Peptides against a protein of PDB entry 5EIB. Designs and how they scored, part 19

Target 1, 366 residues: chain A of PDB entry 5EIB
Amino acid sequence: VDLEPGTMDSVRSGPFGQIFRPDNFVFGQSGAGNNWAKGHYTEGAELVDSVLDVVRKESESCDCLQGFQLTHSLGGGTGSGMGTLLISKIREEYPDRIMNTFSVMPSPKVSDTVVEPYNATLSVHQLVENTDETYCIDNEALYDICFRTLKLTTPTYGDLNHLVSATMSGVTTCLRFPGQLNADLRKLAVNMVPFPRLHFFMPGFAPLTSRGSQQYRALTVPELTQQMFDSKNMMAACDPRHGRYLTVAAIFRGRMSMKEVDEQMLNVQNKNSSYFVEWIPNNVKTAVCDIPPRGLKMSATFIGNSTAIQELFKRISEQFTAMFRRKAFLHWYTGEGMDEMEFTEAESNMNDLVSEYQQYQDATAD
Target 2, 366 residues: chain A of PDB entry 5EIB as posed
Amino acid sequence: VDLEPGTMDSVRSGPFGQIFRPDNFVFGQSGAGNNWAKGHYTEGAELVDSVLDVVRKESESCDCLQGFQLTHSLGGGTGSGMGTLLISKIREEYPDRIMNTFSVMPSPKVSDTVVEPYNATLSVHQLVENTDETYSIDNEALYDICFRTLKLTTPTYGDLNHLVSATMSGVTTCLRFPGQLNADLRKLAVNMVPFPRLHFFMPGFAPLTSRGSQQYRALTVPELTQQMFDSKNMMAACDPRHGRYLTVAAIFRGRMSMKEVDEQMLNVQNKNSSYFVEWIPNNVKTAVCDIPPRGLKMSATFIGNSTAIQELFKRISEQFTAMFRRKAFLHWYTGEGMDEMEFTEAESNMNDLVSEYQQYQDATAD

## One batch from the design tools (peptide; aimed at target 1 Y41 D339 E345)

Design b1_p12_4_s1 (made by RFdiffusion4, then SolubleMPNN; from b1_p12_4, 6 letters changed)
Fold by OpenDDE base, seed 3:
Structure b1_p12_4_s1 (fold): chain B 366 residues (1-366), chain A 12 residues (1-12)
Amino acid sequence: as target 1 above (366 residues)
Amino acid sequence: SALEEARKEFRS
């Protein structure tokens, strides 16, 4: 789905373009112009019914519909505005199904789009209310991984999207292969989301290795475990050492010893015990899938629900507040039918979310 | 919902 036709043509001409049904390509002509309000109230609102028709059709073809997975950017107008509109509409029609998102957070290191803090804040407000699980994929973190870890001097969107794809493949492993922990979206939510509003995940993927180091790197369970819990490996721009994990899931792929995985997972928890909440028992879940990802002998994917995620929201909030106090570009949003009060509500809800994470970070066992 | 029950179990 897009508000621009050119993205659909790129997908159709791509190596996988023939896998998708032609009727499942829903697109507009005008785009959102990086404006959340265009995506949510005007251009996106004109297209949403056509998307919902496709969603219904595909849902009816499912033998057992678990829920929905949306991949979108929070910096742009389509992914943010139309994406959150679509989430709202799907939730209204399917209130008992899981809403899962892969939400790409904007970064000024990656994009010069001035209004991204508005689009992100308005989107987060919707995600807090209308999703069950949100993987926070931060362009800031992706850029830093590409630059620092992968040693890419000039990271491209292709490089960032490669990390996203690896992560998405990792976190969906249990959904795609039978007999795994978190084999459905609801079980994942049960294991990962202790508090309904605190459903924002910090993902990570291992191995991440620079091209120059690939030939020298052994892929071992200890190395995967160590890298997966490394703050520099998080695909959300927050330091888990500045917060506490509420819950963690680790998904290992490849032929490995389950005993070795369990030992390494226990060791990493014990070494990092101060970074876990003490009042949630058994808050780390581990899965092992014998099928490795393509081109790797083994991998590990991390899903963390950490109070450190508040750093990501604080960053967005600070950027938002700095623009909103100046009333910068507000007329672009209000001109699309949006009320200025919606900005204040979104800011307030995001600040409340930050406060909630802080409260649970500071909570002690009774 | 099963999700709400599970969230209660997690809080317990």
Scores: peptide ipSAE 0.026, ipTM 0.420, DockQ to the pose 0.029
OpenDDE base, seeds 1, 2, 4, 5: peptide ipSAE 0.024, 0.000, 0.006, 0.000; ipTM 0.618, 0.328, 0.319, 0.366; seed 1 fails the geometry check

Design b1_p12_4_s2 (made by RFdiffusion4, then SolubleMPNN; from b1_p12_4, 4 letters changed)
Fold by OpenDDE base, seed 1:
Structure b1_p12_4_s2 (fold): chain B 366 residues (1-366), chain A 12 residues (1-12)
Amino acid sequence: as target 1 above (366 residues)
Amino acid sequence: SRLEEMRKLFRS
C-alpha cells in the first residue's frame, strides 16, 4: 500500500515482486507529501476503503487469522498517517485480533524531513491506543550500527533496510516455524506485554560484523548472547543500562546446544540482574530454531520490553515541542482538516507513556 | 496504586 505509484512499481520490479497478488497492490496518485494529515484525513482516507476490501478478502482466506502485521515509517506521511488510519479501521473491524507493527522511527541523521517529529508524535499517539505489539526500529540506531559496528563510512537506506530485514526475519522466526516459544502473536503479547500500553519493543540482532572482521569472528553461542545484550546492537536508540527490562525474548537460530543456550542465557541474566525488574518472575524467554537464517550458520534475535525505550520517546517529544511551540509548519496540517488540539493530545499521551515507563522503572518488589 | 493493581493483574 502506498499513496504514490512509484513505490509499488519498485516492489513489483524487485526480486520478490511476484510473491504478492497484483490485486493486493493498492496505491494512490498524489502522495502524502510527508504530511501525516494527508495520510490520515484526506488522501489516505480516500484510499483506506480499497485497502480494507483487500484486508477482508485476505482475512477470509485464512484458516486461522491470528492478527495483522503492519510495516511502516513514522516520519513520512503515508506510513504514519495512512498506516495509523488503517490500524484504527482494522482494530474497529477485528477487535479480537492482535495488531502488530514494525514501526520505523525517524532520525535527523537519516532524513532532512523537518516535520518528522510531528508525524512521529501523531503516530505514537495512535500506536499507544490501537496496537498490541510494536517493534521500534529506530533509524538513529540503525545508522549508528551501520557506521560504528559495520564500519560503513556512508550508510545508505539499503544498508539500514538490510538491518530491518534481518531483524524482521529474526523476530518472526517463532511464527514461521512450529514448536517454538511465542508460536502465535497472542502468546507473544502475553509473554512480552505485562502492561497494555507498554507494548513497544527494542529489537536487536546478532551477529553484526563488519566485512573486514567477518573472517576472524567465530560464531559461538556465548558471543551471540553477549552481542545480543550489548547496548550497541539495539535497533532502538536507547541504552538498556539506563532502564530496566520488564520482559525479554531471545530467539536463537541454527544448530547449537540447547544446554549451552540455557547456560549462557542464565549467565547473562545473572550478570545483568540490576537491569531487570525483580518483581516480574520468569521474564526472560528463550527459543531455539534449528534452521539458521540464509547466509549465517547461527544467529540470535533479541526482543526487549525495556523502560529505557522512554529515551526514544523523549527524543521525539523534545523535537516536537521545539517545533510546536513556534507553530512551525502547523498550517500544512490544519489545512488538511486537523485541529491544533490533536497535536496537544498526542504530545500529552506520549509524555504520559514516558511517565508510565519511569514509574515501572522506579518500582521495587515491595 | 495503579502500579500495584497492574502488578497483581500480571501475577495473576
Scores: peptide ipSAE 0.019, ipTM 0.515, DockQ to the pose 0.025
OpenDDE base, seeds 2, 3, 4, 5: peptide ipSAE 0.000, 0.017, 0.000, 0.015; ipTM 0.354, 0.448, 0.360, 0.475; seeds 2, 3, 4, 5 fail the geometry check

Design b1_p12_4_s3 (made by RFdiffusion4, then SolubleMPNN; from b1_p12_4, 4 letters changed)
Fold by OpenDDE base, seed 2:
Structure b1_p12_4_s3 (fold): chain B 366 residues (1-366), chain A 12 residues (1-12)
Amino acid sequence: as target 1 above (366 residues)
Amino acid sequence: SRLEEARRLFRS
């Protein structure tokens, strides 16, 4: 789905374009112009019914519909505005199904789009209310990984998208292969989401290795375990040492000893016990899939529900507040039928979410 | 679930 035809043509002409049904390409002509309001109330609202018709058709063809998985950007107008409209409409029609998102957070290091803080804040407000699970994929963190860890001097969207693809493949492993922990979206939510609003995840992937160092690096379970818990491997720009993990899932892929995995996972928890909440017992889940990812002997994917995620929301909130106080570009949104009150409500809800994370970070077992 | 028990303990 896109509000511009050019992106759809690129996907269709790409190496995997033929895997999608032609009728499942739904697109507009005018685009959203990086405006959430165009995505949500005007251009996106004109297209949403056509998307819902396709969603219904595909849902009816499912033997067992678990839920929905949306991949979108929160910085642009289509992914943010139309994406959240679509989430809302799907939630209304399928209230008993899991809503899962891969939400790409904007960064000034990657994009010069000035209104990204508005689009992100308005989107987060919708995600808090209408999603069950949200993987926070932060372009800030992806850029830093590419630059610092992968030693890419000028990271490209291709480099960032490679990390996103690896992570998405990792977190969906249990859904795609039989006999795994968290084999369905609802089971994942039950294990990862202790409080309904606190459903934002910090993903991570290992191994992350620069091209120059690949030949010298061993792939071992201890190294994978150490890397996935390293703050430098988090795909959200948060330091887990500044917060506490509510829940963690680790997904190992490849031929390895389950005993060694369990030992290393226990060791890393014990070493980092101060970074876990004490009042949630057995809050770390581990899965092992014998099938490695393409091109690797083994990998590990991390999913963290951490109170440190508040750093990401604080960054967005600070940028939002700095613009909104000046009413910068606000007329572009109000001109599409938005009220200023919706901005204030979205800001308030995001600040409440930050306060909730802080409360649970500071909570002690009575 | 164990998580529901943890939620119950935290709300009590």
Scores: peptide ipSAE 0.040, ipTM 0.733, DockQ to the pose 0.022
OpenDDE base, seeds 1, 3, 4, 5: peptide ipSAE 0.035, 0.025, 0.000, 0.020; ipTM 0.611, 0.527, 0.359, 0.561; seeds 3, 5 fail the geometry check

Design b1_p12_4_s4 (made by RFdiffusion4, then SolubleMPNN; from b1_p12_4 with N2R D4E A12S)
Fold by OpenDDE base, seed 1:
Structure b1_p12_4_s4 (fold): chain B 366 residues (1-366), chain A 12 residues (1-12)
Amino acid sequence: as target 1 above (366 residues)
Amino acid sequence: SRLEEMRRLFRS
């Protein structure tokens, strides 16, 4: 789905373009112009029914529909505005199904789009209310990983998208291979989301290795375990040491000893016990899949529900407030039928979310 | 549910 036709042509011409049904390509002509309101109220609203018709058709063909997975950006107009409109409409029609998202967070390091803080804040407001699980993929973190860890001097969208694809493949492993932890979206939600509004995950992937060091790196269970808990490997620009994990899932892939995995996972929890809440028992879950990812002997994927995720929302909120106080570019949104009050409501809800994370961070077992 | 159990632990 896109409001621009050119993106669909890129998907069709891609290596996997043929795996998608031609009838499932739904696209507009005018785009959203990086405006959430165009995506949500005008251009996107004209297209949404056509998308819902496809969603219904595909849902009817499912033997056991678990839910929906949306991949979108929060900085643009289509992914943010139309994406959140779709989430709302799907939630209304399928209230008993899980809504899962991969939400790409904007960064000034990656994009010069000035209105990204508005688009992100308006989107987060919708995600808080209408999703059950949201993987926060932060372009800030992706850029920093590419530059610092992968030693890419000039990170490209291709480099960032490679990390996104590896992460998405990792976190969906348990859904794609039977007999694993979190084998369905509902079990994932039950294991990862102790509080309904606190459903924003920081993903991580290991190994992350520069081309120059790949030959010298031993892929071992201890190394993977250390790396996936390292703040530098988080796909969200948050330091887990500034918060506490509510829940964690670790997904190992490849041929390895289950005993060694369990030992290393216990060791890392014990070493980092101060960074976990003590009042949620058995809050770390581990899965091992014998099938490695393509091109690797083994990998580990991390899913963290941490109160440190508030750093991401604070960053967006600060950027939003600085613009909104000046009413900068507000006429682009109000001209599409939005009220200024919708911005204030979205800001308030995101600040409430931050306050909720802080409350659970400061909570004790007593 | 585990969710309900977690909510109980926090309220306690």
Scores: peptide ipSAE 0.016, ipTM 0.504, DockQ to the pose 0.023
OpenDDE base, seeds 2, 3, 4, 5: peptide ipSAE 0.000, 0.020, 0.000, 0.000; ipTM 0.353, 0.453, 0.347, 0.385; seeds 3, 4 fail the geometry check

Design b1_p12_5 (made by RFdiffusion4)
Pose (drawn by RFdiffusion4):
Structure b1_p12_5 (pose): chain A 366 residues (1-366), chain P 12 residues (1-12)
Amino acid sequence: as target 2 above (366 residues)
Amino acid sequence: TAATLTAERRAA
């Protein structure tokens, strides 16, 4: 789905472009120009019922639908504006299904548009209310990993998407292969989301590799465990050691000692017990899958529900406030009939989300 | 359209 028609061509000319159902391409003529109001209201509303028809059709041919997963950026107009409209319409029509999103957060280091904080805040407001699980993929973190760790002086979207694809493969492994833990979206959600609004996850993985060089050696289980908890291996630009984990899901892929995995997971939990909330006993679940990802014999994927994610929302909020106080470009949004109070409503909801993460960060079992 | 969708959002 895109309001921009040129997106259809690039996907089709891609390696697996012909495998998609031709009828499932739903596109507009213009597209939103980084205007969330255009995406949602104006233009996305024009296009949205066509998308829902296709969604309804895919759903009726499902033996037992688990739910939906949406990939989109929060900084633009279509993936952000229309994407959150689609989520709200799907929530109305399929209220008992899990909604799961892979949402890329904007960063000034990657994109040169100052309205992106507007678009992201209006979107975060929708996701807080309407999604069950959201993987926070931070362009800030992706750029820093490529620039500082992978030593790519000029990271491209291809460089960033290599990190995203490795992460998406890792976090959906328990859904795609036989296993006991978090095998479906609802079970994953019940294990990861103690409070409905706090459903923004920090993903990480190990080893971090630059695409096309080179290999190995394969990591030891200790090396995997330590790296997947490392702040430098997170896809969100937050220091996990600045907050506390409410829940964690760890996924080890490849051939390895299950016993050694158990020992190392127990090791990181009690050496660093102060970083795991004490009022949620046994809050770290571990899954092993025998099939490694491509190019690797061993890998680990980390999924964290950490109070430190408030740093991501504080950064967006600060940029949003800096722009919104000067009312810059606000008429671009209200020109599409959007209420200015929607900006204030979204800002307040995001700041409320930050306060809630801090409340549980300071909470004690006493 | 914007008004309708906003009303629906707030009613929810």

Design b1_p12_5_s1 (made by RFdiffusion4, then SolubleMPNN; from b1_p12_5, 7 letters changed)
Fold by OpenDDE base, seed 2:
Structure b1_p12_5_s1 (fold): chain B 366 residues (1-366), chain A 12 residues (1-12)
Amino acid sequence: as target 1 above (366 residues)
Amino acid sequence: MAKELQEARRAR
């Protein structure tokens, strides 16, 4: 789905274009112009019914519909505005299904789009209310990984998208292969989301490898375990040491000893016990899939529900507040039918979310 | 405190 035809043409002409049904390409002509309001109230609202017709058709063809997975950007107008409109409409029609998102957080290091803080804040407001699980994929963190860890002098969208694809492949492993922990979206939600509004995940991946790097150093289970808990391997620009983990899932892939994985996972928890809440028992889940990712002998994927994720929301909130106080570009949104109150409500809800994470960070067992 | 926060959220 896109409000621009050129994106669909690039996917259709790409190496995987033939895996999608032609009728499942739904696109507009005008685009959203990086405006959430165009995505949500005007251009996106004109296209949404045609997308819902496709969603219904594909849902009816499912033997067992678990839920929906949306991949979108929160900085752009289409992914943010139309993406959250779709989430709302799908949630209304399928209230008993899991809504899962891969939400790409904007960063000034990656994009010069000045209104991204508005689009992100308005989107986060919708995600708090209408999603069950949200993987926070932060362009800030992806850029920093590419630059600092992968030593790429000028990170490209291709480099960032490589990390995104590795992360998405990792977190969906249990859904794609039989006999795994968290084998469905609902089980993942039960294990990862102790409080309904606190459903934002910090993903991480090990080993971090660039496209075309032939020198795959064979990592060991101890090295994978250490790297996946390193803040430098997080796909969200938060330091886990500034917060506490509510829940963690670790997904190992490749031929390895389950015993060694369990020993290393216990060791890393004990070493980092101060960074876990003490009042949620058995809050770390581990899965091992014998099938490695393509091109690797083994990998580990991290999913953290951490109170440190508030650092990401604070960054967006600070950027939002600095623009909103100046009424910068508000006329572009109000001209599409938005009220200024929707901005204040979205800011308030995101600040409430930050306060909620802080309360659980400071909570004791007593 | 953690239990009270859990109960207060179930009431919303």
Scores: peptide ipSAE 0.036, ipTM 0.758, DockQ to the pose 0.029
OpenDDE base, seeds 1, 3, 4, 5: peptide ipSAE 0.040, 0.030, 0.036, 0.000; ipTM 0.774, 0.655, 0.749, 0.376; seeds 1, 3, 5 fail the geometry check

Design b1_p12_5_s2 (made by RFdiffusion4, then SolubleMPNN; from b1_p12_5, 5 letters changed)
Fold by OpenDDE base, seed 5:
Parts: sequence; structure tokens; C-alpha cells
Structure b1_p12_5_s2 (fold): chain B 366 residues (1-366), chain A 12 residues (1-12)
Amino acid sequence: as target 1 above (366 residues)
Amino acid sequence: TAAELQAALRAR
């Protein structure tokens, strides 16, 4: 789905474009112009029914519909505005199904789009209320990984998207292969989301290796375990050491000893025990899939529900506040039918979310 | 406590 036709052409002409049904390409002509309000209330609102028709058709063809997975950006107008509109509409029609998102957070290191803080804040407000699980994929973190870890001097969207794809592949492993922990979206939610509003995840992937060092790096369970818990491997620009994990899932892929995985996972928890809440028992789950990702002998994917995620929301909130206090570009949104109150409500809800994370971070056992 | 906090947050 896109509000611009050119994106669909790029997907269709891509190496996997033929896996999608032609009728499932729903697109507009005008785009959202990086405006959440255009995506949510005008251009996106005109297209949403056509998307819902496709969603219904595909849902009816499912033998067992678990829920929905949306991939979108929060900095743009289409992914943020129309994406959250779509989430809302799907939730209304399918209230008993899981809503899962891969939400790409904006960063000024990656994009010069001035209004991204507005789009992100307005989107987060919707995600807090209308999603069950949200993987926070932060362009700031992706950029830093590409630059610092992968040693890419000039990271491209292609480089960032490669990390996104690896992460998405990792976190969906248990859904795609039988006999794994969190084999369905609902089980994942039960294990990862102890409090409904606190459903934002910090994903991570290992191995992350620069091209120059690939030949010298051994892929071992201890190395994967160490790397996936490293703050530098988090796909959200948060330091887990500044918060506490509510829940963690680790997905290992490849031929490895389950015993060794369990030992390393226990060791890393013990070494980092101060960064876990003590009042959620058995809050770390591990899965091992014998099938490695393409091109790797083994990998590990990390999913963390951490109170440190508040750093991401604080960053966005600070940027939002700096613009909103000046009413900068506000007329672009109000001209599409939005009220300033919607901005204030979104800001308030995101700040409440930050406060909730902090309160749970400071909470003690009963 | 976490339980008290959860109860308080639900009451809002």
C-alpha cells in the first residue's frame, strides 16, 4: 500500500515482486507529502476502504487468522498517517486479532524531513492504543550500526533496510517454522507484554559484522549471545543499561547445541541481573531453530521489552515539543482538518507512556 | 510495588 504509484512499481519490478498478487497493490496518486494528516484524514482516508477490501479478502482466505503485521515508517505521511488509520480500521473490524507492527522510527541523522517529530508523535499515540506488539526499528540505531559496527562510511537506505529485513526475518522465525517458542502472535504477546500499553520492543540481531572482518569472525553461541545483548546491536537507539527488561525473547537459528544456548542465556542473565525486573519470573524465553538464515551458519535475534525504550520516546517528544511550542508547520496539519488538541493529546499520551515505563522501572516486588 | 502501580494506572 502506498499513496504514491512509484513505490508499487519498484516493488513489482523487484526480485520478489511476483510473489504479491497484482490486485493487492493498492495505491494513490497524490502522496502524503510527509504529512500525517494527509495520510490519516484526507488522501489516506480516500484509499483506506480499497485497502480494507483487500484485507478482508485475504483474511477470508486464511485457515487460521492470527492477526496482522504492518510494516511502516513513522516519519513519512503514508506509513505514519495512513498506516495508523489502517491499524485503527482493522482493529475495529477484527478486535479479537493481534495487531503487530514493525514501526520505523525517524531520526534526523537519516532524514531531513522537518515534520517527522509530528508524524512520529501522532503515530505513537495511535500505536499505544491500537497495537498489541510493536517492534521499534529506529533509523538512528540502524544508522549507528551501519556506521560504527558495519563500518559503512555513508550508510544508504539499502543498508538500513538490510538490517530491517534481517531483524524481521529473525523475529518472525518462530511464526514460520514449527515447534518453536512463541509460535503464534498471541503467545508472543502473552510472553512479551506483561502490561498492555507497554508493548514496544527493542529488536536486535547477531551477527553484525563488517565486510572487512567477516572472514575473521567465528560464529559461536557465546559470541552471538554476547552481541545480541550488547547495546550497540539494538535496533532501537536505547541503552538497556539505562532501564530494566520486563521481558526478553532470544531466537537462535542454525545447528547448535541447545544445552550451550541455555547455558549462555543463563550466564548473560546472571551477568546482567541488575537490568532485569525481579518481579516478573521467567521473563526470558529462548527458542532454537535448526534452520539458519540464508548466508549465515547461525544467528540470534533479540526481542526486548525494556523500560529503556523511554529514551526513544523522550527523544521524539523533545523534538516534537521544540516544534510545537513554535507552532511550526502546524497549518499543514490543521489545513487537513486536524485540531491542535490532537497534537496535545498525542504528546500527553506519549509522555504518559514514558512515565509508565519509568514507574515500572522503579517498581519493586510485592 | 508493581501490582500497586498497575492498579493505580488502571484507575486513570
Scores: peptide ipSAE 0.164, ipTM 0.854, DockQ to the pose 0.030
OpenDDE base, seeds 1, 2, 3, 4: peptide ipSAE 0.144, 0.152, 0.122, 0.162; ipTM 0.848, 0.848, 0.825, 0.852

Design b1_p12_5_s3 (made by RFdiffusion4, then SolubleMPNN; from b1_p12_5, 4 letters changed)
Fold by OpenDDE base, seed 5:
Structure b1_p12_5_s3 (fold): chain B 366 residues (1-366), chain A 12 residues (1-12)
Amino acid sequence: as target 1 above (366 residues)
Amino acid sequence: TAAELQAEERAR
């Protein structure tokens, strides 16, 4: 789905374009112009029914529908505005199904789009209410990984999207292969989301290796475990050491000893015990899939529900507040039918979310 | 406590 036709042509011409049904390409002509309100109330609202018709058709063809997975950006107008409109409409029609998102957070290091803080804040407000699980894929973190870890001098969207694809492949491993922990979206939610509003995940991937060092790196279970818990391997620009994990899932892929995985996972928890809440028992889950990702002998994917995610929301909130106090570009949104109150409500809800994470970080056992 | 916070969240 897109509000621009050119993106659909790029998907169709791509190496995997033929995996999608031609009738499932729904697109507009005008685009959203990086405006959340155009995506949500005008251009996106004109297209949403056509998308819902496709969603219904595909849902009816499912033997057992678990839920929905949306991949979108929060900095643009289409992914943010129309994406959250779609989430809302799907939630209304399928209230008993899991809503899962891969939400790409904006960064000024990656994009010069001035209104990204508005689009992100307005989107987060919708995601808090209408999603069950949200993987926070932060362009800030992706850029830093590409630059610092992968030693890419000028990271491209292609480089960032490669990390996104690796992460998405990792976190969906249990859904795609039989006999795994969190084999369905609902089980994942039960294990990862102890509190309904606190459903924003910090994904991480190992190994992250520069092209120049790839030949010299041994892939071992201890090394994967250590890297997976390293803040430098997080796809969200948060330091887990500044918060506490509510829940963790670790997904290992490749031929390895389950015993060795369990030993290393226990060791890393014990070493980092101060960074876990003590009042959620058995809050770390581990899965091992014998099938490695393409091009790797083994990998580990991390899913963390951490109170440190508040650092990401604080960053967005600070940027939002700095613009909103000046009413900068506000007329672009109000001209599409938005009220200034919607901005204030979105800011308030995101600040409440930050406060909730902090309260649970500071909470003690009963 | 975590239980108190959870109770407050459920009341919203």
Scores: peptide ipSAE 0.151, ipTM 0.849, DockQ to the pose 0.031
OpenDDE base, seeds 1, 2, 3, 4: peptide ipSAE 0.056, 0.061, 0.082, 0.099; ipTM 0.757, 0.789, 0.807, 0.835

Design b1_p12_5_s4 (made by RFdiffusion4, then SolubleMPNN; from b1_p12_5, 6 letters changed)
Fold by OpenDDE base, seed 3:
Structure b1_p12_5_s4 (fold): chain B 366 residues (1-366), chain A 12 residues (1-12)
Amino acid sequence: as target 1 above (366 residues)
Amino acid sequence: MAEELQAQRRAR
C-alpha cells in the first residue's frame, strides 16, 4: 500500500515483487507530502476502503488468521498517517486479532524532513491505543550501527534496510518454523507484553560485523549472546542500562547446543540482573531454530521490552515540543481537517506512556 | 505495588 505509485512500481520491479498478488497493490496518485494529516484524513482516507476490501479478502482466505503485521515509517505521511488509519480500521473490524507493527522511527541523522516529529508523535498516539506489539526500528540506531559498527562512512537507505530485513527475519523466525517458542502472535504478546500499553519493543540482531572484520570473527553462542545484549546492537536508540527489562525474548538460529544457549542466557541475565525487573518471574524467553539465516552459520535476534524505550519517546517528544511551541507548519495539518487539539492529545498520551515506563522502572517487588 | 498498578490499570 502506498499513496505514491512510484514506490509500488519499485516493489513490483524488485527481486521479490512477484511474491505479492497484483490485486493486492493498492496505491494513490498524489502522495502524502510527508504530512500525517494527508495520510490520515484526506488522501489516505480516500484509499483506505480499497485497502480494507483487500484485507477482508485475504483474511477470509486464511484458515487461521492470527492477526496483522504492518511495516511502516513514522516520519513520512503515508506510513504514519495512512498506516495508523489502516491500523485503526482493521482494529475496529478485527478486535480479537493481534495487531503487530514494524515501526520505523525518524531521525534527523537520516532525514531532513522537518515535520517528522509531528508525524511520529501523532503515529505513536495511534500505536499506543491500536497495536498489541510494536517493534521500534529507530533510524538513529540503524545509522549509528551502520557508521560505528559496520564501519560504513556514508550509510545508505539500502544499508539501513538490510538491518531492518535481518531484524524482521529474526523476530518472525518463530512464526515461520514449527515447534518454536512464541509460535503465534498471541503467544508472543502474552510473553512480551505484561501491560497492554507497554507493547513497544527494542529489537536487536547479532552478529553485526563490518566487512573487514567478518573473516576474523568467530560465530559462537557466547559472542552472539554478549552482542545481542550490547546496547550497540539495539535497533532502537536506547541504552538498556538506563532502564529495566520487563521482558526479553532471544531467538537463536543455526546449529548450536541448546544447553550452551541456556547457559549463556542464564549468565547474561545474572551479569545484568540489575537491568531486569525482579517482580516479573521468568521474563526471559529463549528459542532455538536449527535453520540459520541466509549467509550466516548462526545468528541471534533480541526482542526487549525495556523501560529504556522511554528515551526514544522523549527524543521525539522534545523535537515535537520544540516545533509545536512555535506552531511551526501546523497550517499544513489543520488545512487537511486536523484540530490543533489532536497534537496536544498525542503529546499528552506519549508523555503518559513515558511516565508509565518510568513507574514500572521504579516499581519494587513490594 | 506492581500488582496494585496492574489492578488500577485493568480498572481503567
Scores: peptide ipSAE 0.023, ipTM 0.568, DockQ to the pose 0.030
OpenDDE base, seeds 1, 2, 4, 5: peptide ipSAE 0.019, 0.020, 0.000, 0.007; ipTM 0.557, 0.555, 0.304, 0.377; seeds 4, 5 fail the geometry check

